# Ledger of designs, part 22: peptides against a protein of PDB entry 6TME

Target 1, 324 residues: chain A of PDB entry 6TME
Amino acid sequence: NRLKRAYIALQAWKKAFYSDPFNTAANWVGPDVCSYKGVFCAPALDDPSVLVVAGIDLNHADIAGYLPPELGLLTDVALFHVNSNRFCGVIPKSLSKLTLMYEFDVSNNRFVGPFPTVALSWPSLKFLDIRYNDFEGKLPPEIFDKDLDAIFLNNNRFESTIPETIGKSTASVVTFAHNKFSGCIPKTIGQMKNLNEIVFIGNNLSGCLPNEIGSLNNVTVFDASSNGFVGSLPSTLSGLANVEQMDFSYNKFTGFVTDNICKLPKLSNFTFSYNFFNGEAQSCVPGSSQEKQFDDTSNCLQNRPNQKSAKECLPVVSRPVDCS
Target 2, 324 residues: chain A of PDB entry 6TME as posed
Amino acid sequence: NRLKRAYIALQAWKKAFYSDPFNTAANWVGPDVCSYKGVFCAPALDDPSVLVVAGIDLNHADIFGYLPPELGLLTDVALFHVNSNRFCGVIPKSLSKLTLMYEFDVSNNRFVGPFPTVALSWPSLKFLDIRYNDFEGKLPPEIFDKDLDAIFLNNNRFESTIPETIGKSTASVVTFAHNKFSGCIPKTIGQMKNLNEIVFIGNNLSGCLPNEIGSLNNVTVFDASSNGFVGSLPSTLSGLANVEQMDFSYNKFTGFVTDNICKLPKLSNFTFSYNFFNGEAQSCVPGSSQEKQFDDTSNCLQNRPNQKSAKECLPVVSRPVDCS

## One batch from the design tools (peptide; made by RFdiffusion4, then SolubleMPNN)

Design b2_p30_4_s4 (from b2_p30_4, 18 letters changed)
Fold by OpenDDE base, seed 3:
Structure b2_p30_4_s4 (fold): chain B 324 residues (1-324), chain A 30 residues (1-30)
Amino acid sequence: as target 1 above (324 residues)
Amino acid sequence: ASAAAAAAEAEAKFEAWIAELKEKIKKELS
């Protein structure tokens, strides 16, 4: 019965293909779904004597089509990897029936609509990759209540603020890059105890950086470039003991870049170009270290090359934002 | 305590099942 349901689902999906340039579904014929290209069977979790469809991997198949609601019949699927295709439409709500979902990768497709809230219904989900699509609207706060290892949201059309629930996340990697997020980074960010990499590149984020960023002791990559952040860098950034890559470029930061930041023990690359910094410590000067790379281009620094003009600097530097 | 142990066992079983599945997929796609 379970394989019969899978057959129905997979045949419905095949019918939903508009183009299959590599003929991936050419062998999707007959009841033996376990022989289908990209379909993987395993003994059922609840009964090892029963064979079920447990995984789908159609990565890089360049398939054009959509996900039909019949995919909800694949109730034993735990791994769903369909990245680098041309699937369009929305993620079917019927996928809520896939209660074993562990990894869901629909990245690099043409999906549209709001955040696929069906992903929130999966109790065992550990990996969520929806990057490089056209998802839009608000990010549901509940996403960070999930025990996810990684959350990839970059290159979409998400709007509004980053939920304050971010501090509840146990994810090691979170990407917000290249969306339309606005507002401030929540102060709760410092509560992300397992965070290794976080990327905010290319949004409409603004305000002061929260001091609580300095509590991210395990972070190795912190990129907040290409936003509208203002004020001085928090002094608490000296607490980023494991940061290797840090980027604050293309913002509206002001003030002094301190030794305590530039001398971070694991810091390999620190880019703070294209801001309005009016001073930097000697340890922050590009070329001052062989082990560390710095970029201070296009700031308001004295006696440094490639800086902004006084005309550009004075209006901003003379009116520093108080982040206290 | 017994309920906690049962939950832990179920989780371990699930993780093992996932690991085996991932390995199978990896081998077949290689």
Scores: peptide ipSAE 0.552, ipTM 0.917, DockQ to the pose 0.931
Fold by OpenDDE base, seed 2:
Structure b2_p30_4_s4 (fold): chain B 324 residues (1-324), chain A 30 residues (1-30)
Amino acid sequence: as target 1 above (324 residues)
Amino acid sequence: ASAAAAAAEAEAKFEAWIAELKEKIKKELS
């Protein structure tokens, strides 16, 4: 009996709670699991006459505890939303039995360990949110082979390079922000045909920006701020026909910021502050447009306010990185 | 062709099932 298995799983989970400040699991008593707070039943996909646990939503419950292996008995769960809790430990491998998993949100918890590779085993997964945890190590390249709509990885402890398989991703939103990713952005990034938003904020990324970024025709948000990028901005960025927000601040960029970038048709905010740019087109000057907002603060620009000193600029500007 | 049609039908059924479930959750948590 599927509900009996669910009962075993949910009771095991309740036992794994260290704290339930809102008494969310107070009614988790007895065999009627479909009445449990945060547990949602539906007719089974394979047999409408059978009722199964299909969804879990414990968002914002502030529950402290861990995910026990018995959760693998919830084989009919397609929606698993447990964000904004205090769950710790690792994601159980037994969750591989949840073959209907569609949305997995464990964000804003205290999970640790490597990337939860069990997520790769779910054939129907469309939404993955593991942000604001303590996941560490290398991001598996296979994550981008999945037909995901959104991938939220920000605010973790991931290291190593961005996998070259990123170009295979069909995701519209991908966040890498506030990790420890290093190396260059892969050239394959330009193959992300469905990409709308990508965020690299606050990593250890370096090298030149790949020209292929200009192929991201659907991107509306591109944020590469707070990294170690060098060289000039690619001229191909003029191809970003739908970009609205672009941020390259807090890097080591050099060269000239061109009209072709600043006149992008949908551009509303362009921040390139805290770099070593030595020139900008008139269209890039803050206040030059009523429709666009620019920030050129703390560069090596002549006749602009709030720029770096000649002493700070000279060593970098005199030795520009050639990205060609 | 039949296999492809069956797969498409199964996918559509799954998507409908998910949509109904999401709506149920939304209504109960609102």
Scores: peptide ipSAE 0.571, ipTM 0.922, DockQ to the pose 0.912
Fold by OpenDDE base, seed 5:
Structure b2_p30_4_s4 (fold): chain B 324 residues (1-324), chain A 30 residues (1-30)
Amino acid sequence: as target 1 above (324 residues)
Amino acid sequence: ASAAAAAAEAEAKFEAWIAELKEKIKKELS
């Protein structure tokens, strides 16, 4: 039966623990898996008279171990939350049998290998959190074809370009931060109709920002800091009617920071420090507003404190990148 | 139309099932 399979899976997992400092699995004894700490049962969708293991929550258990292939026997699990542990190895392909997977959170662990493509096999997946691991390689384009609400990829070892399929994403939150992504932001980004927060911090992204960013009407947080972006800020950024937090710091941007950007109606914080901007509107000056905070530090601005030297500015400012 | 209605109903049932499960987990971990 289904609970017997769950018992086999959970006992295999317990055997795969190297350390359980809080004795979380101490009560993982006997056939009554529904009494196990961190294991949650519910009536099955297909038969309400049958109890099944529907959820796992081992968050913050500091368990060291790996995920054995027997976890594929947990076919009724829809919520899998095991963040803040010390699980290592790869995500088993046998998890493809968990066809009800809705939320998958393995964040803050020690997982390695390529992107866990098993996540692409889950038809009902809405939440994917794999941040703070050691996943590497390319991001599969198919991830953005899924109807995800949130995609957390930050603090891994992902490399290569961001797929053009990003425009197909229905996610409200997407994080790319602290990886090794390279290339340009795809122009299709403007098609992300549900996007509220997107974070690119600390990658190797380059090129000009696409004009299509200005089409992100629902975005409240846009952070592209600590990359290699060049050229001027797109004038279309004036279309970001709901942006509250915007950060372009630590790039190679040039040109003039316009009034239309700094006067965005919901803008609370705008950081464009550590670039090569050679001018800014009065509305962009730090202290010009009580409602908005600006940082223009370490640019090529005249009559502003803490700017780059002429020696550093001239070679860059005199040869601006044409993004047209 | 019938197939679409059945799919919508199945989705609603699944979402309700998830909501109940999430509430159960929240209650026990609080």
Scores: peptide ipSAE 0.606, ipTM 0.927, DockQ to the pose 0.918
Fold by OpenDDE base, seed 1:
Structure b2_p30_4_s4 (fold): chain B 324 residues (1-324), chain A 30 residues (1-30)
Amino acid sequence: as target 1 above (324 residues)
Amino acid sequence: ASAAAAAAEAEAKFEAWIAELKEKIKKELS
């Protein structure tokens, strides 16, 4: 009996709660699991005459505890939303039995350990949100082979390089921000055919930006700020026909910020402050446009306010990195 | 061909099921 299994799972989970400040699980009593707060039942996909637990939503419950392995008994759950809690430990491998998993949101918790590889086992997964946790280690390359719509990885402890398989991703939104990623952005990035938003903020990424970024025709948000990128901005960035928000601030970029970039047709905000740019087109100057906002602060620009000193600029500008 | 059609139908059914579930959750949590 599916509901009986669900009852076992949910009772095990309740026992795994260390604190339930809002008494969310107060009504988690008895076999009628479909009446439990945050538990949602629906007719089973394979048999409409059978009622099953299809969704869990405990968002913003501030529950402290862990995810027990018995949660693997919730085999009909497709939506698992438990963000903004204080769950700790690891994601149970037993969740591999949840073959209908469609959206998995465990963001803003205290989960630890490596990337939850159980997410790779879900054939129908479209939404993965594991941001604001303490996940660590390398990303499995296989994550980008999945037909996901959104991947939120930001604010974790992930390390190493971004997998080259990123180009295979069908996601429209991918966040890497505030991790410990290092190395270069893979050249395969240009193959992300559905990408709308990508965020690299606050990592240890380095090297030159790949020219292939210019192939991201649908991207509206591109943020690579607060990294260690070097060299000039790729001329191919002129191909970003739909970019609205672009941020390259707090890097080690050099060279000239071109007119072709600053005149991108949909560009609303372009921040390239805190770099070592030694020139900019007139169209890049803050205040040059009514509809566009620019920030050129703390570069090596002549005749601009709030720039770096010659002492700071000369050692870097005199030794430009050739990205060709 | 028939297998592809069956797969497409199954996917459509699943997506509809998800949509209904999402709506239910949204309604109850609002």
Scores: peptide ipSAE 0.586, ipTM 0.921, DockQ to the pose 0.922

Design b2_p30_7_s2 (from b2_p30_7, 10 letters changed)
Fold by OpenDDE base, seed 1:
Structure b2_p30_7_s2 (fold): chain B 324 residues (1-324), chain A 30 residues (1-30)
Amino acid sequence: as target 1 above (324 residues)
Amino acid sequence: KEAEEEKKKKFEEWIEKLKEAIKKRKEEEE
């Protein structure tokens, strides 16, 4: 019964292929779905005597097509990896029937529409990769209420603010990069207890960085580059005991880059170029350390090379944003 | 609570076995 449903689903999907350049679905013939390329069977979780389709891996198949609603018949699928294809359209709501969904990777495709809210219906989801698509609209706050390990949202068309619920996230990796997110980083960010990597690159984020970032003691990568952030760097950034890669470049930051930040014990690379910083500690100067790389290019620093002109600096530096 | 933890453990073990099977088959197809 379960394999018959899987057969119906997979045949519907094959019919939904517009192009299969590697002939991945060439062997998708007959009832033996477990022999299909990219289809993986396992003993059912609820009944080990029953064989079910438990995984799909079509990564790097360059398949053009769409996801038909019949994929909702694949009720035992826990791993769904269709990375680096040319699938288009929307994620079918019928996938809500896949209650065992654990890893969902649809990255590097041509999916469109709002955030796939069907992902919120999966109680066991740990990995969500929807990056490099054309998803749009607001991010649902409920995504961060889920017990996810990783959330990849980068390279989409998401807009609006980052939800305050971000502080509830258990994810170790979260990417927002290359979207249209706006507003401030929520103060609740400091509550992300498992966070190792967070990337905000290339959005329309603004305002002051919240002091609560300094509570992210497990973060190894913090990239907030290419946004509209203003004010001084929070003094609480001295609390980032494990940060290795930190990037604040291409913002509108002002003030002094402190010794407490540049002397962070695990800091390997700190880029604060293309801002309006008017001073830096000696420990922040590029070449001051053999173990650390710094970039102070295109700021308002005195006696440093490759800085902005006084004409560019004066209007901004003379009107610092108070973040207190 | 114990039953939920056991169910979670069983599920995680099932996932790991599935991942291993996928990896092995992909290596054989290369």
Scores: peptide ipSAE 0.611, ipTM 0.937, DockQ to the pose 0.949
Fold by OpenDDE base, seed 3:
Parts: C-alpha cells; structure tokens; sequence
Structure b2_p30_7_s2 (fold): chain B 324 residues (1-324), chain A 30 residues (1-30)
C-alpha cells in the first residue's frame, strides 16, 4: 500500500541521517508514518479514502545526511520543505516519481552537482527554492518554461549565461544572486510579464543593460549590483513605474544618470555607487529628496564627495562603451 | 479542457487544505 511504501522511504531516509541534533527522527519508528515528526498525511488526491504522505517539513532541523533514492517511493508528496539542514549529495532522480510536487524547498543545505533536472519533470511545480547550496554548471533553459511563481537560485555555483528563455517565466520573484553567471542579460527579460523582483547581485554578468528592462512595469525590486555591466543606463528605465529598490552599484557603468530615472514615481532607494558615472541630474543627488535615498559614492562625478580620482576615472570615462 | 481545469482546481484545493493542516500541526507542536 502507499503508506507501506512511505514507511520504506522514511526508514531509508532515517538511515541516511548522519546527525540529527534535535532528534527529529526519534519518533520515526513503526508503521504509523503519519505520526512521524515532520511527516504530514492527507487523504489522497485520487482517493479520499486512502491516507497518504503528502507533505514533508523538516525545516531548521540541522540534520546532516543525504537524500536516498528510496524517497522516490513518496509518490504523493506535494510539499517538500527541508531547508536549513546539512543534507549533502545530489537530488535523487527517483524524485521524478513525485508527480504532485508543488513546492520544493531544499535551500540552505549542502547539495552539490548540476541543476537538479528532476525539478523539470514535475508538471505542477510552483515554488522552487534551491538557494544556499553548491549547485553548479549551467542553468537549464527549461526552468523558465515552468509555470513557477518563484525561482530562488541565489548563493550557488551556477555558471554560464542566463538562458534566453527567461522571458517565458511567469515568476514574480527570481534570484540569480551570488552565482557565477556570465554574459549579458537577455533582451527577452522584458517579456517577464509577472516579474516583481529580480536580483542579479554578485555575478560575472557583463555588457550593456538591455533596453527591454524598461518594459518591466511591475518590477518593484531590480538589483544588478556587483557585476561587470558597462555603458550608460538605458533611457527606457523611465518605464519602471513601480520600481522601489534599484541597485546598479559596483559595476562599470558610464555616462549620465538622468532625471527620468531618479524621478521614477515609486523609487525609494536608488544606489548607483561604485561606477564611472560622470554626471547626474539634480534629482539624483543624495539628500535632494526626503522620500528617496540615493547613493552616488565612488563615481566620476564633479563637485560630489567621495568620488574616484581623475586618474581612476579618465581611462574609463574617455572610452565609453557604445551600447547602441 | 474543462475537465483539466476542474482537476487543476481540485488539486489546488487539496494543496491549500494540506498547507492549512501542516500549519495547524506545526503551531500545536510549538
């Protein structure tokens, strides 16, 4: 029966624990898996008369171990939350059998290897959190073909370019921060119709910002800080009617920071420090508004405090990148 | 198409009930 399979899976998992500091699995004894701490049963979707394991929540259990392949026997699990543990190894491909997977949170663990492509096999997946792990390699383009509400990829070892398929994403929140992504932001980014928050912090992204960013009218948070972006800020950024937090700091941007950016109606914080901007509008000056915070530190601005030296500025400012 | 939409709705309702049950049990265990 389904609970017997769950018992086999959960006992295999308990055996795969190296450390359970809070004795979370102490009661994982006997066939009554529905009484297990962190194991949640519900009437089966296909048969309400059958009780099944439908959820796992082991968040914050500090468990050291791995995910054994027997977890593929948990075929009714739709919610899998195991964040803030010390699970290591790879996500088992046997989890492809969990066809009801809706939320998958393995964040704050020690998972390694490539992107867990098993996540692509889940037709009903809405939430994917794999942040704060050691996942590496390329991001599969197909991730953005999924009807996900949120995609948390930050604090991993992902590399290569951001897939052009990003424009197909229906996610409201996407985090790329603190990876090794390189190349340009795809122009297709402007097609992300539901995007509210996007974070690129601390990658190796480069090139010019695509003009299509200005089409992201629902974006409230746009952070592109700590990359290698060049050129001027796109004039189309004036289209970010709902942006509240915007960060372009720690890049290689040049040119003039315009009024049409600094006067964005919902803008509360705009950080463009640690670039090579050679001018800013009066509306961009820190302290010019009580409602808006600006940081223009360490640019090539005249008559502003804490700017780069002429020696640092001249080699960059004299050779602006043309993004046209 | 209508049958698939109904299945989707049923699934979403099932998920919400599950979330509520999990939340409730977690609150009771705290």
Amino acid sequence: as target 1 above (324 residues)
Amino acid sequence: KEAEEEKKKKFEEWIEKLKEAIKKRKEEEE
Scores: peptide ipSAE 0.611, ipTM 0.941, DockQ to the pose 0.946
Fold by OpenDDE base, seed 4:
Structure b2_p30_7_s2 (fold): chain B 324 residues (1-324), chain A 30 residues (1-30)
Amino acid sequence: as target 1 above (324 residues)
Amino acid sequence: KEAEEEKKKKFEEWIEKLKEAIKKRKEEEE
C-alpha cells in the first residue's frame, strides 16, 4: 500500500523534528496522510484510481530536524519544497527512490556535506534549489548534463573550479554566488543556449573572462562581481544583445571600457566600479544616458571623481594582463 | 520517440495539476 509507506515515512520524519515552532506537524496523526499539513496527495501517475503522496510543501515552517532515510518510501513525490527551515545533516541517498522528482527545493536550511549526488539520479528533475546551506566540496560535472531549468547553488561552501560541462546546461538561471569557486570561467559557457541569468558574485574566480561570454545572446543578467578577474573586458561582450544588468565590480580588470559595451541595446545597469580601468568611452560615463545607469567608481580613470590614487593604480595598470 | 514524448506530456500535465491543487489548498489555508 503506497499510503501506508507514506505514513511510515512521514511518522519517521515527524520523529526527526527537534523543533516545530508553528506546530506544522501537529495534525500528522493517524493513517490519513493526505490530510497532513504540507502533504499533498494526487491520483497516481500510473494508476488514477490510487491516491498517493505527490507533493511536500513545508516552506517557511522554521522546523528544526533532519531528513530520515525513511523519506525514500515517498516514491510518488514529484514536488519537494522544504525551504526556510532549520533542517540539518545530509540529504538521504534513499531519496534516489523518488524517481518522479521534478522540483527539489531545500534552500535556506542547515544541510551539510558534499553536493547531494542523489539529485543526479532523478531523471525528470527540472528545478534544483540548494542555496543558503553549508554544502561543500566540488560541484559534480554531471549536474550540467541534466535538463534543468534552474540551478541555485549560491550561499554554500562549494570549492574548486566550475566544471567545463557548464556549456551543456539547458538552464535559464544558474547561481554560483557566495561560494569558494576558483579558477577561470570555462570557455564552454558560450554554449549555454537557454541562459538568461548567471551570477558569479563573491567567489575566488580569476583569470580573464572568456570571449565566449559574448555568445550568450539570451542573457539578461550577468554578474561577475567580487572575484579576482583580470585583463580587459572581452570585445565580444558587444554580442550580449539582451543584457540588462551587468556587474563586473570588485575585480582586477584593466584597460578601456568601450562604446560597444556601454551602448548595448538593452543595457539598463552596468557596474564596473572597484577595478583598475584606465579609460572609458563617453557612453560609459555615469549620467551620459537617461536610460542607462553606470558606476565607474574607484577605477584608474582620469578626470573622474572617486577614483583610486595614482599610487594604487600604477602597480596594476603598468602591468596589464594580456588575455589574447 | 513518440511514446516517450507522450509519457513526458502526461507527466507534465500531472505536475501542472498537482501544482494547481497545492496552490489552491495553500490559498484556502491562508
Scores: peptide ipSAE 0.588, ipTM 0.935, DockQ to the pose 0.954
Fold by OpenDDE base, seed 2:
Structure b2_p30_7_s2 (fold): chain B 324 residues (1-324), chain A 30 residues (1-30)
Amino acid sequence: as target 1 above (324 residues)
Amino acid sequence: KEAEEEKKKKFEEWIEKLKEAIKKRKEEEE
């Protein structure tokens, strides 16, 4: 019986709770698992006459505990939402048995260890949110071979380079922010045809921005702030016909900020502060437009307020990195 | 291919019904 397996799994999970401050699992008693708070039943996909546990939603329950291996008995679960809890440990490999997994949200918890490779085993996965945890190590290249709509990786401990396979991703939203990623942005990024939002904030990324960024015609948000990027902004950024929010602040960029970038048709906010830019077009000057906001603070610009000293600028501006 | 597309469509419809049921129950519990 599928509900009997679900009962075993849910009772094992209740035993794995260290704290349940809202008494969320107080009604997790008896065989009627479909009445359990945060447990949702539906007619089975393969047999509509059979009732199965199809969804878990324990969002914002502040539950402390871990995910026991018995959760692998929840073979009909397609929606697993347990964000904003205090779950710790690793994601169980037994979850590979959840072949209907569609949305997996374990964000804002205390999970540790490497990337949960069990997520790669789910053939129908569309949404992956593992942000605000303590996941570490390398990002597996295979994550971008999956037909995901969104990939949230931000606020973890991921290290190493961004995989070249990123260009295969069909995701509309990808977040890398607040990790320890290093190296260059892969040139294959320009192949992300469905990309709307990409965020690199607060990593150890370096090198020149690839020219292929200009091929991201559907991108509305591009944030590369708080990294170690060098060189000039690619001239191909003029191809970002739909960009609304663009942030390059807190890098080591040099050169001239051009009219072709600042006059992008949908650009609403462009922040390029805390760099070493030595010139900007008139269209890039803060206050030059009522419809667009610019920030040029702490660059090497002439006749602008709040710029770096000549002593700070000269060593960097006199030795521009050639990205050609 | 057609059988796979039909299975995919059936699965997506099943997911949408599940999401609606979850939403309704959460609204009733608030």
Scores: peptide ipSAE 0.610, ipTM 0.940, DockQ to the pose 0.951

